# Peptides against a protein of PDB entry 3ZOQ, part 20

Target 1, 223 residues: chain A of PDB entry 3ZOQ
Amino acid sequence: QLLQDSWWNQLKEEFEKPYYQELREMLKREYAEQTIYPDSRDIFNALHYTSYDDVKVVILGQDPYHGPGQAQGLSFSVKPGVKQPPSLKNIFLELQQDIGCSIPNHGSLVSWAKQGVLLLNTVLTVRRGQANSHKGKGWERLTDRIIDVLSERERPVIFILWGRHAQMKKERIDTSKHFIIESTHPSPFSARNGFFGSRPFSRANAYLEKMGEAPIDWCIKDL

## One batch from the design tools (peptide; aimed at target 1 P86)

Design b2_p14_8 (made by RFdiffusion4)
Pose (drawn by RFdiffusion4):
Structure b2_p14_8 (pose): chain A 223 residues (1-223), chain P 14 residues (1-14)
Amino acid sequence: as target 1 above (223 residues)
Amino acid sequence: YYEELLSEEGSYAV
């Protein structure tokens, strides 16, 4: 068993399939022979921090950060102590305009995960310095199933889909129950074309309040 | 500029 019960009860059949076994064997070799991010112990951190039952909001990313000291097994977050990349800086600028939070002295979003924000990348590993190097190796098949089981959940889930790749997942989400907040990506190429001013954080909290759920405290505290 | 963003963020460069 690789995940806590709430998730394992939804996903155990996927981990038994040939594609996962092939992916696991490729990763055992690659972690031993080269530099793979995030650290192997951190691959499933988004699901460890945010159980299936506790998921309130899902923020979809693509692949992990590919530099030393960055990836935590969470979309968009970085380990404390490393420089915040441009897209993450833009996320904090939008958070400041929307909610009013000060800009933090680190980029870790673990606080969000502990409050029910699933920071799910669609690809969970990457070779150092080589973006998208683990594309098509089997992670998409698993993360599509993670999206499927969340879409099947009775209690509604709020999906935040930034950019084209994340928005492609709308087809897998049952919008008769679930909420979608979508905009352009926070990358500097696209942030001023819709992401800025989109107010995704207060909009997510409004959906939660309508459902009688506690809102997320989005502000990140300095370390 | 794209290459700089790609080296820092990877798939988040765009």

Design b2_p14_8_s1 (made by RFdiffusion4, then SolubleMPNN; from b2_p14_8, 5 letters changed)
Fold by OpenDDE base, seed 1:
Structure b2_p14_8_s1 (fold): chain B 223 residues (1-223), chain A 14 residues (1-14)
Amino acid sequence: as target 1 above (223 residues)
Amino acid sequence: ELEKLLAEEGAYAV
């Protein structure tokens, strides 16, 4: 049986479009012939953990981690037991400096997703060892639609846009309703140029409180 | 629905 799904109501038309059908056929071939990340069951984890109506915050990533066992269908997040990637380490450093959270002993951001933080990559799959290998195959059109339907939502959303790639999506966001938090990317190549000290977590919670919503508990407990 | 679509995509796993 099928359950009511708030994302289905927003995205059903996309799944019937030729571009998505072509993407689906491509993915069938890729998963059959190549090592693709994340696991096919995890591709839409961001939508599974955070319904359309429950989205409070969006954090945009580019594409999944392309190493073994890393990607779990959530932007910046890695499965428990996986070494924290450099960008994620910097996210946790900023989290500690911003609101005093301890650095967790794992890299899973599932606790954020369950609270209404949509951890969305613009491209949702990748070949092993080949960053951006699935760029331009249709994911961007779907994820643009996800941004669009959130922008059209009456209830405000907070968009956290780290780096130029994410910031290019700002043109799709109605800033008369929605809040934008921008900084450089948490990557070691850019974090010192504005990400550190940007305090995105406390700023996001300040907006949520202003809206009369419960803040996010950003602190991640050890496993 | 999305649940059905996602279930079908899960069959891509090797």
Scores: peptide ipSAE 0.025, ipTM 0.678, DockQ to the pose 0.026
OpenDDE base, seeds 2, 3, 4, 5: peptide ipSAE 0.023, 0.028, 0.022, 0.032; ipTM 0.664, 0.672, 0.636, 0.692; seeds 2, 3, 5 fail the geometry check

Design b2_p14_8_s2 (made by RFdiffusion4, then SolubleMPNN; from b2_p14_8, 7 letters changed)
Fold by OpenDDE base, seed 4:
Structure b2_p14_8_s2 (fold): chain B 223 residues (1-223), chain A 14 residues (1-14)
Amino acid sequence: as target 1 above (223 residues)
Amino acid sequence: DLEKLKAIEGAYAV
């Protein structure tokens, strides 16, 4: 799928840079020789579902799920029919507690993406069964640029930064224009230390309303 | 223009 014009205009110069061409050649080899997730056509799904101009909220993840059929190019999201990973289960528990949404029978966050929630991982690919296997290969430079061009945008963005990895990106965000919602990560190892009760969904909608924008319908319907 | 679209995709797609 082709990048939307709004993202292409923001990122075209990055794709011409040596680092990205090297990353691309590496990825071509990786996809040819190994099982890589997500599907190569799904790598940029976050940008496909949410145009540069339509971004209202950003939720940062680290890298894709590395199990079969899980990753779909959206942070924390899994394809329908896939068991919800522990972090995603905790996200839905917080969603239920925060704004009363029912826990969906699937883990697809596509409905959020279509409403302007950019579900961005900092690394966009992973080898099967090997978490962080594509860390430090060039994705972080591109995704840093994605954060930068959103930070430079005049229209405000809400950044939801769960855990230390995402929070390290705060230095790239102009907090005079943009809003940040921070908590511990939804992982079972950290969720009870501040993620639960952080109410990121109602807080995000409160910021959107203050900006005169339509809130996100965070509730996910069953399939 | 399909050729232009292919050229754009060819710049970044894996």
Scores: peptide ipSAE 0.475, ipTM 0.898, DockQ to the pose 0.019
OpenDDE base, seeds 1, 2, 3, 5: peptide ipSAE 0.448, 0.455, 0.141, 0.220; ipTM 0.898, 0.904, 0.792, 0.841

Design b2_p14_8_s3 (made by RFdiffusion4, then SolubleMPNN; from b2_p14_8, 4 letters changed)
Fold by OpenDDE base, seed 1:
Structure b2_p14_8_s3 (fold): chain B 223 residues (1-223), chain A 14 residues (1-14)
Amino acid sequence: as target 1 above (223 residues)
Amino acid sequence: ELEELLAEEGAYAV
């Protein structure tokens, strides 16, 4: 479960703290006794796909999808072959409207992660059918630290904060260095109130170009 | 706020 990449240097102290040890023991019990998502080997996929130094953009989610076969350790992303959840469908609609990408026939955002888009949930596990079931168990402290060490990084980061939950993390971000893109959440309950038309993808790329970095290829090809 | 309520209810996993 421990990282062996550029994130280790940033997070190693957290893994030694009592809160994380307690979280780990809780997770061992949960995975043994309950159906937990994502698969235990996929919990840290966001950090595996996107190293600390390679982070260009952060997209914050709440916690993993709690249905069978959905979660793959990346915020908003679902495994290939899984029906796209409503929020993800709206993300792709905005992507199409913003920069002209076709709607993909799957919901995997791995291609974004591989380009430096950290797809981070604030809580990294969930019980089947029980949203927020692992809220307040220690994940938030770790993911807060992830935000903190990115905020402290010299090289700027773009934070895309959809909805109030994600926007509450803005206080942890040094806005003198880092860029924030905010809108309502892509959920059907809020997307029409500001997410649609917010153009987060083109705006993110505009900041990257201003920084002299390569833009993200947000378009997702069919499988 | 609606989004806050939705977050509390876990609707962001939708």
Scores: peptide ipSAE 0.036, ipTM 0.714, DockQ to the pose 0.200
OpenDDE base, seeds 2, 3, 4, 5: peptide ipSAE 0.018, 0.019, 0.020, 0.021; ipTM 0.635, 0.640, 0.618, 0.631; seeds 2, 3, 4 fail the geometry check

Design b2_p14_8_s4 (made by RFdiffusion4, then SolubleMPNN; from b2_p14_8, 6 letters changed)
Fold by OpenDDE base, seed 5:
Structure b2_p14_8_s4 (fold): chain B 223 residues (1-223), chain A 14 residues (1-14)
Amino acid sequence: as target 1 above (223 residues)
Amino acid sequence: SFEELLAIEGAYAR
């Protein structure tokens, strides 16, 4: 699966830089020698599902789920048939309380991605069972560039930044042009300290409507 | 080019 042309135009120079070449070589070794998630074909799914021009909302995650069959290249999302991780369960609880959506019987957020919700992790790969094992290897530079080119885009973007890790990216976002929704992380360790009741979904849609754009249908149908 | 991105995908796809 190829990157959409709109992203390629924004990112093509990055892939030729030494840091990315080194990252690629590292990843080749990792995928050969270790169990790495997501599947190598799914690494860039966030960019595949949501073109640069179609981005309406960005939801930043840290790195992929590190359990078998979970990660599908979208932040917080899991493949159908996989038990919903705690953070995702809390996301759906907030979704229900915010705008009345039912809790879906799966954890795939692909329907959001297809509507312009860029589900981006700052690190796009992970070793099985080893959270943040690919931190500091080069992904952050690429994903920072993704944030930068979105910040530079004339058409406004809504950034949903859950937790301190995501919120550290605020310095890269032109807040005079783009809208930021912040709260604590949906993790069970932090959700009760501000995530619940933050109503990011209705707030995002309210902003989209104010800008004359179609809102996101956040409700996810059962499979 | 896209080949640089797909190098990993093609070689190590499950």
Scores: peptide ipSAE 0.047, ipTM 0.744, DockQ to the pose 0.027
OpenDDE base, seeds 1, 2, 3, 4: peptide ipSAE 0.038, 0.026, 0.029, 0.036; ipTM 0.663, 0.636, 0.681, 0.710

## One batch from the design tools (peptide; aimed at target 1 A131 R164 P188)

Design b2_p15_1 (made by RFdiffusion4)
Pose (drawn by RFdiffusion4):
Structure b2_p15_1 (pose): chain A 223 residues (1-223), chain P 15 residues (1-15)
Amino acid sequence: as target 1 above (223 residues)
Amino acid sequence: SEEEETHERERELAE
């Protein structure tokens, strides 16, 4: 068993399939022969921090950060102590305009994960310095199933879909139950074309309050 | 350079 019960009860059948076994064997070799991010112990951190039952909001990313000391097994977040990349700086600028939070002295979003924000990348590993190097190796098949089981959940889930790749997942989400907040990506190339001013954080909290759920405290505290 | 690589990466994310 690789995940806590709430998730294992939804995903155990996927981990038994040939594609996962092939992916696991490729990763055992690559972690021994080269530099793979995030650290192997951290691959499933988004699901460890945020159980299936506790998921309130899902923020979909693509692949992990590919530089030393960055990836934590969470979308968009970085380990404390490293510089914040441009897209993450833009997320904090939008958070400041929307909610009013000060800009933090680190980029870790673990606080969000502990409050029910699933920071799910669609690809869970990457070779150092080589973006999208683990594309098509089997992670998409697993993360599509993670999206499927969340879409099948009775209690509604709020999906935040930034950019084109994340928005492609709308086909897998049952919008008769679930909420979608979508905009352009926070990358500097597209942040001033819709992401800025989109107010995703207060909008997510409004959906939660309508359902009688506690809102997320989005502000990140300095370390 | 490192700046060019960051720039290319942000472009890919925006696409």

Design b2_p15_1_s1 (made by RFdiffusion4, then SolubleMPNN; from b2_p15_1, 8 letters changed)
Fold by OpenDDE base, seed 2:
Structure b2_p15_1_s1 (fold): chain B 223 residues (1-223), chain A 15 residues (1-15)
Amino acid sequence: as target 1 above (223 residues)
Amino acid sequence: SAEEELRALEERLAS
């Protein structure tokens, strides 16, 4: 977790806007009346683990896993002890093929987050068993702003955009400063159509090295 | 800090 004020400085105006206040009120009702994931204390984990200034890479997801104990506030990541979801399994398969990493015995991507990989979902909450149940409620406006302020940052960022949903955000990214790695989604339904073999991890590190930055250690240790 | 502010928001959602 980071103690820097960088995200607050970038986002404080959003939190004061009516749309976010309405979102917050909606979330209060949802958490009171429904089972919502992730835990309310984990909603902003992506921002907790990776400060605005420390972002090197962004990996966009859509919304959290909607099963018990899965979501931990990081895109594609699951808490230790949780079975790896299909998309995450494919991510690790590509990781292994790309740079030779072993498949970890858990699905936590916290080690990436701590190195500057912002694991951001565009929607940060979900009802149990109801994918996209919190779509269109205000999260997208906030997360769009997150993308915007990163795009406006002078220090370059690498955006990894898997699938059409993530790629729709490309218009918000200043490609004169930032790098984009695109492929199909790691989902079993799309991975064979371009995700496998896309080598996003080595490509990201190549960009980082060109920028004079330390590469990401993508390999995840067993717990 | 940013973390503290965000955590405060998160905690207020716990109802």
Scores: peptide ipSAE 0.150, ipTM 0.783, DockQ to the pose 0.023
OpenDDE base, seeds 1, 3, 4, 5: peptide ipSAE 0.051, 0.107, 0.119, 0.080; ipTM 0.758, 0.758, 0.774, 0.751; seed 4 fails the geometry check

Design b2_p15_1_s2 (made by RFdiffusion4, then SolubleMPNN; from b2_p15_1, 7 letters changed)
Fold by OpenDDE base, seed 1:
Structure b2_p15_1_s2 (fold): chain B 223 residues (1-223), chain A 15 residues (1-15)
Amino acid sequence: as target 1 above (223 residues)
Amino acid sequence: SEEEYQRQLEQELAS
């Protein structure tokens, strides 16, 4: 449950850089003057649940859900008791068709995170009701570094890249070592153009087995 | 540690 020092060793230099200090000051102002999501204690949940050394799979999102009580610091994930957003519903539909998992009665992906699925957003905070409001404020530089240090890791990682935004990060990934699973975004506007039928979950587990690692239990139990 | 460092930020943002 406690965060290992593995991420600190990889990211400590970033936290000392001016851009991150400016981001920190911006966030202090934003959380004081605006309603910001997720809760400040949940901003780094992706790193809290999945250490650098334990990462098996990365799923990239853009920024957190901007509605009340939704975001919990994990890409695509929502707190228990929160209505599943359309993209998440489609993720579960693909999960069901891919490997036969039932649709869970909640939207929390914490069980994936605890197994080594890094649920990382490019931007880790957002103003209530204002999508991408914290774009270009420094998060992207930190999260790019997260991708970089994972790419540099000797032990292979599987990157699941849904949609154009996530796929733009391909240039940062050493494909001689790491595996990439690409499709259109699970959004209702794009899911039928390639996401459905892409079978990212079984494909990810196939790579893990090839590497001699334990597969992810993608099926989520009801609460 | 990272956890301690991040908790400091979280505390600052919460206060």
Scores: peptide ipSAE 0.237, ipTM 0.845, DockQ to the pose 0.022
OpenDDE base, seeds 2, 3, 4, 5: peptide ipSAE 0.271, 0.115, 0.153, 0.231; ipTM 0.856, 0.760, 0.778, 0.841; seed 2 fails the geometry check

Design b2_p15_1_s3 (made by RFdiffusion4, then SolubleMPNN; from b2_p15_1, 7 letters changed)
Fold by OpenDDE base, seed 3:
Structure b2_p15_1_s3 (fold): chain B 223 residues (1-223), chain A 15 residues (1-15)
Amino acid sequence: as target 1 above (223 residues)
Amino acid sequence: SAAAEQEALERELAE
C-alpha cells in the first residue's frame, strides 16, 4: 500500500533529509540481521489508513509490540487472532464503561484508523523481545514532524495523550486550534491512577460534534 | 513520487 498523497505533500522534505536516510540504512541492517516488527510493509500503516486531511483524532503510542505476530503498524493495535495485551484490554474496558461498547473478540483497531483516528507510535519499529530497541534512531524526528504538520493544519485535531511519554509532545501542539485529552497510561501499572474514568472516547466525540464533524464510531465489531 | 519512494524502501527492507 502506498502513502496517501496528502501525507507525501507534508513529509516529502523529511524523506530527503540525512537523518531519514541514515534511519533507512539502519532499518535495512536491522531487518536483514534481526527479527524486526512490524512487517516492513506495515511500518507506515497509520499513514496508509488515515490520510493527512482525514485525521480527526490522534492517539500516540511509544513503540510497536515486540512479540510474534502482534504489531500491526498501529499504536496499541494487534492483528486479529492475537491475545489482547494488558494495555489494550484496559482501553476496551474504558471504552465499555465510557460509551457502552462491547469488548471485541480481537484487538484490531483498523476500524478506528479508517474513520480518521491516527494510531501513531513515536517509534515505528522494534526488535523482537526488545522494547525500545529502536529508540533514538531517527523515528522520533519523523513522527515529531507528523505531529508538527498536524498542529499547523487549520482544521482542528483531537490529540489523546495517555501517559508521560505521549504528554511530552504537548509542547508541539497549538492548543489555540487543537484539543488535547490527557490521562494516565492504560497500562495496568497506571490505569487506576486516572485512565479509568477519563472517558476519552465520549470526550473526543463531543469535540467532533462541536466542530460540526461526524463522531467516531468507537465500537468494534467482532470478527 | 510517494509511491516510488515507499516501494523503494519496502524493496530494500525485503532484501
Scores: peptide ipSAE 0.206, ipTM 0.816, DockQ to the pose 0.021
OpenDDE base, seeds 1, 2, 4, 5: peptide ipSAE 0.155, 0.130, 0.128, 0.133; ipTM 0.797, 0.768, 0.769, 0.783

Design b2_p15_1_s4 (made by RFdiffusion4, then SolubleMPNN; from b2_p15_1, 9 letters changed)
Fold by OpenDDE base, seed 2:
Structure b2_p15_1_s4 (fold): chain B 223 residues (1-223), chain A 15 residues (1-15)
Amino acid sequence: as target 1 above (223 residues)
Amino acid sequence: SAAEEERALEERLAS
């Protein structure tokens, strides 16, 4: 099966639907004719690292980084050895100001994913050098379903929604059960309009503590 | 190569 059991039980019906089969055929053509990121093995890394039952926090991104060696299938995250993109640098700046973490010497957020932070892009692939090139091809329907099944889960989830694109997903989230942390996007173009000072990391941990759950260790160790 | 990636994709996206 494509996914681990906990996600497969929630999403298996999607993979049988025509839209996903069409997406799959599109991706086959794209990977054959273009350079596509991330590596095909890494497309579902967010779901591989964080099981459905283990999700504590969701951080939504739009689509993968489109430069060589960057994307690793996790929103905002880059592979070790890759220069930190501007938005990620701002995320770490806010992390430092929020809870005092040092700036790591790499950009991998895998340690967050392993603790229950679902680092989900709404679109899971991209052409090299062409942001949003796979927008509207079917990924959004699958990732909407991911949000839906998390919203339907009894155990509460914290959704961190940076920017308008992510915030458009609020209508899918049952706020009677789940928590939402919103601000402007960490992009250099918007970070000073609300992202800086929003303290999403301490706020997320405060919710987790209220729920009787272990907080996330957001601080990232150097490699 | 692109061909290798396509084969890998078929395997990885198979339901």
Scores: peptide ipSAE 0.281, ipTM 0.871, DockQ to the pose 0.027
OpenDDE base, seeds 1, 3, 4, 5: peptide ipSAE 0.237, 0.280, 0.235, 0.025; ipTM 0.858, 0.871, 0.857, 0.653; seed 5 fails the geometry check

Design b2_p15_2 (made by RFdiffusion4)
Pose (drawn by RFdiffusion4):
Structure b2_p15_2 (pose): chain A 223 residues (1-223), chain P 15 residues (1-15)
Amino acid sequence: as target 1 above (223 residues)
Amino acid sequence: EALEDAYNLAERLLS
């Protein structure tokens, strides 16, 4: 068993399939022979921090950060102590305009995960310095299933879909139950074309309040 | 879209 019960009960059948076994064997070799991010112990951190039952909001990313000391097994977050990349800086600028939070002295979003924000990348590993190097190796098949089981959940889930690749997943989400907040990506190329001013954080909290759920405290505290 | 993809790739490599 690789995950806590709430998730294992939804996903165990996927981990038994040939594609996962092939992916696992490729990763055993690659972690031994080269530099793979995030650290192997951190691959499933988004699901460890945020159980299936506790998921309030899902923020979809693509692949992990590919530089040393960055990826934590969470979308968009970085380990404390490393420089925040441009897209993450833009997320904090939008958070400041929307909610009013000060800019933090680190980029870790673990606080969000602990409050029910699933920081799910669609691809869970990457070779150092080589973006998208683990594309098509089997992670998409698993993360599509993660989206499927969340879409099947009775209690509604709020999906935040930034950019074109994340928005492609709308087809897998049952919008008769679930909420979608979508905009352009926070990358500097696209942030001033819709992401800025979109107010995703207060909008997510409004959906939660309508459902009688506690809102997320989005502000990140300095370390 | 092609320009955006190239920009994002370059940005990731240069950051």

Design b2_p15_2_s1 (made by RFdiffusion4, then SolubleMPNN; from b2_p15_2, 10 letters changed)
Fold by OpenDDE base, seed 2:
Structure b2_p15_2_s1 (fold): chain B 223 residues (1-223), chain A 15 residues (1-15)
Amino acid sequence: as target 1 above (223 residues)
Amino acid sequence: EEEERKALEALRLNE
């Protein structure tokens, strides 16, 4: 696995730090002894699909889906052929109400990633059936750095922060340069308390247009 | 499984 040069230049110092080396050793053991998601080759898919320079929008998630065949290294996204999780279904419902997109017959958000939407989880791995099992093991420090280097970038970024966990990262974002779209989480437990009707997709595109950038085509084609 | 471990080790190829 090789990161694009743009991300490597931003993150290379992190990979040399003890915390990351310890994380790597932990992950090696975990993947050897347990079923870990996503596939190890997919851990950094968010960075692979969206280079540092190409980031237009960031959508933060917590950790990967922990069921078989689901996680593909992108927040909220699932591999084609996988049933859409409840939060993702709500995301598509909001997408439909916001800008009129049809609900796709799959849950892959790769098309967003390829357009500059960084679909970043704060924790990038998980044990099968054990949500947050890799919380506090070092990923958060790396992903915090990802947020930091984006915040320090001169070219503006739009951060979409759903729920309290994502919103805790707001303090790391320079709001003099960057835009933040906040709402409750798309989870069925919270979506009706603010996520629905928040119109993050049209709002994000409005910011992009103000910056003179091409908007995101949020509509996802069927496979 | 072994391939997955090797993939993790391959991350160092960036360095």
Scores: peptide ipSAE 0.037, ipTM 0.708, DockQ to the pose 0.021
OpenDDE base, seeds 1, 3, 4, 5: peptide ipSAE 0.024, 0.028, 0.033, 0.030; ipTM 0.644, 0.675, 0.698, 0.687; seed 5 fails the geometry check

Design b2_p15_2_s2 (made by RFdiffusion4, then SolubleMPNN; from b2_p15_2, 11 letters changed)
Fold by OpenDDE base, seed 4:
Structure b2_p15_2_s2 (fold): chain B 223 residues (1-223), chain A 15 residues (1-15)
Amino acid sequence: as target 1 above (223 residues)
Amino acid sequence: SEEEREGLLKLRLEE
């Protein structure tokens, strides 16, 4: 699958840089020798589902889920039929409390992506059972560029930054033009310290309305 | 080229 033209125009120069070529060669070896998630065809799903021009909201994650069948190339999202991870359960709890959505019987956030929610991890691959195993290998430079080109976009973007890792990217975002929603991470270890009650979904839609854009339908239908 | 562009996203030998 080809990268959408809008993203290609923004990122084509990155793919020609040595760091990405080295990353790609490393990943080719990793996928050949190890079990790597997500499926290689799903690595760029966030960019496939949400074009550069269609991005309304960005939700940053760290790296993919590292269990079998979980990761689908979208931050926090899991394939249908997969048990909802703790952080995702908390996201749905906040969604319910924030805007009254029912908790879906699956964990796929594809419906958000199709509406312009870029579900981007800063690292896009991981070894099975080894969180952060591909940290510092080049993904962060590419995903930083993704954040940069979105920050440079004239049409405003809403960045939802849960936890310190995501919030470290705030320095790359032109806050005079773009909107930031910050809270603690939805992880069970941090959710009660600020994530619950942060109401990121209604706040995001409030910003969209101020910009004259259609709000996101955050409610997810059962499958 | 489109082939090169697609190749950037292909990371497995079978692809």
Scores: peptide ipSAE 0.177, ipTM 0.782, DockQ to the pose 0.021
OpenDDE base, seeds 1, 2, 3, 5: peptide ipSAE 0.159, 0.085, 0.178, 0.070; ipTM 0.773, 0.717, 0.782, 0.707; seeds 1, 3 fail the geometry check

Design b2_p15_2_s3 (made by RFdiffusion4, then SolubleMPNN; from b2_p15_2, 11 letters changed)
Fold by OpenDDE base, seed 4:
Structure b2_p15_2_s3 (fold): chain B 223 residues (1-223), chain A 15 residues (1-15)
Amino acid sequence: as target 1 above (223 residues)
Amino acid sequence: MEEEEKGLLELRLSE
C-alpha cells in the first residue's frame, strides 16, 4: 500500500502539484528523446535504500554523473566497475585519513545508503554529457521538500554539506534540532581548501553516538 | 523500504 511508504507519506502532496506534473511530462519526453541518467528506475534510489524514518545522515550532491554507466541514483556514488570520479577518490582519501578505512576497489556507496545515509542530489536527472541540463526544471523544489520534511522530523539528522551549493540548503535546516557538518567540496579544485582534514565521517559518528544511535560503518568492502 | 514499496515514486513519475 502506498501509505505504508514513509517517503510517500511525506511527499505525496508534491506529486499532485503542477510543478511536479510538468517535471514528469518533461522527463517523459527527455527519456524518450535523449539519453538521460540515471536509468529511470534508479532516479529515486536514494529514497529506496533509505526510508524517511531511517535517515541518519544526509549527503547532498548537485546532479548525477553524466557519463555512461556511472550514475546509480545516489550522490557521489558510481556503479561497480566504473572508474572512481575525482571527487569520489578524494572522499575515499579523506575517509582513509579520518577513520583508517581502506580505499575500496569500486565506487558504490550503497552500503552507506543501507545504513541510513541519504545520498541525495538536488537534481535527480541529467542528459548525457550535459552537466546541469535538468537544472531549474522542478527537481530542486521536490528535493527542497525532502530537506524540509527531514528538517521538520523530531529525530535529529546529520547534514553533511560539501561546497557552496549544498551549503545554500542550510537555511532550510532547523539547526536547533539537526547537526551540520560543513567543508569545501571534495572536488580537486576545492578539496585542499578545507575538505581534506575536515573528518566528516568521524564527526558524523560522534553526533550519532551523542544521540544514542548506532554509528555508520563507513568502511566499504571490496567487491 | 519493502520491495512492495519500491518503485512507488517511479510509478508516480511514470503515470
Scores: peptide ipSAE 0.025, ipTM 0.656, DockQ to the pose 0.021
OpenDDE base, seeds 1, 2, 3, 5: peptide ipSAE 0.022, 0.022, 0.025, 0.024; ipTM 0.637, 0.629, 0.659, 0.662; seeds 1, 5 fail the geometry check

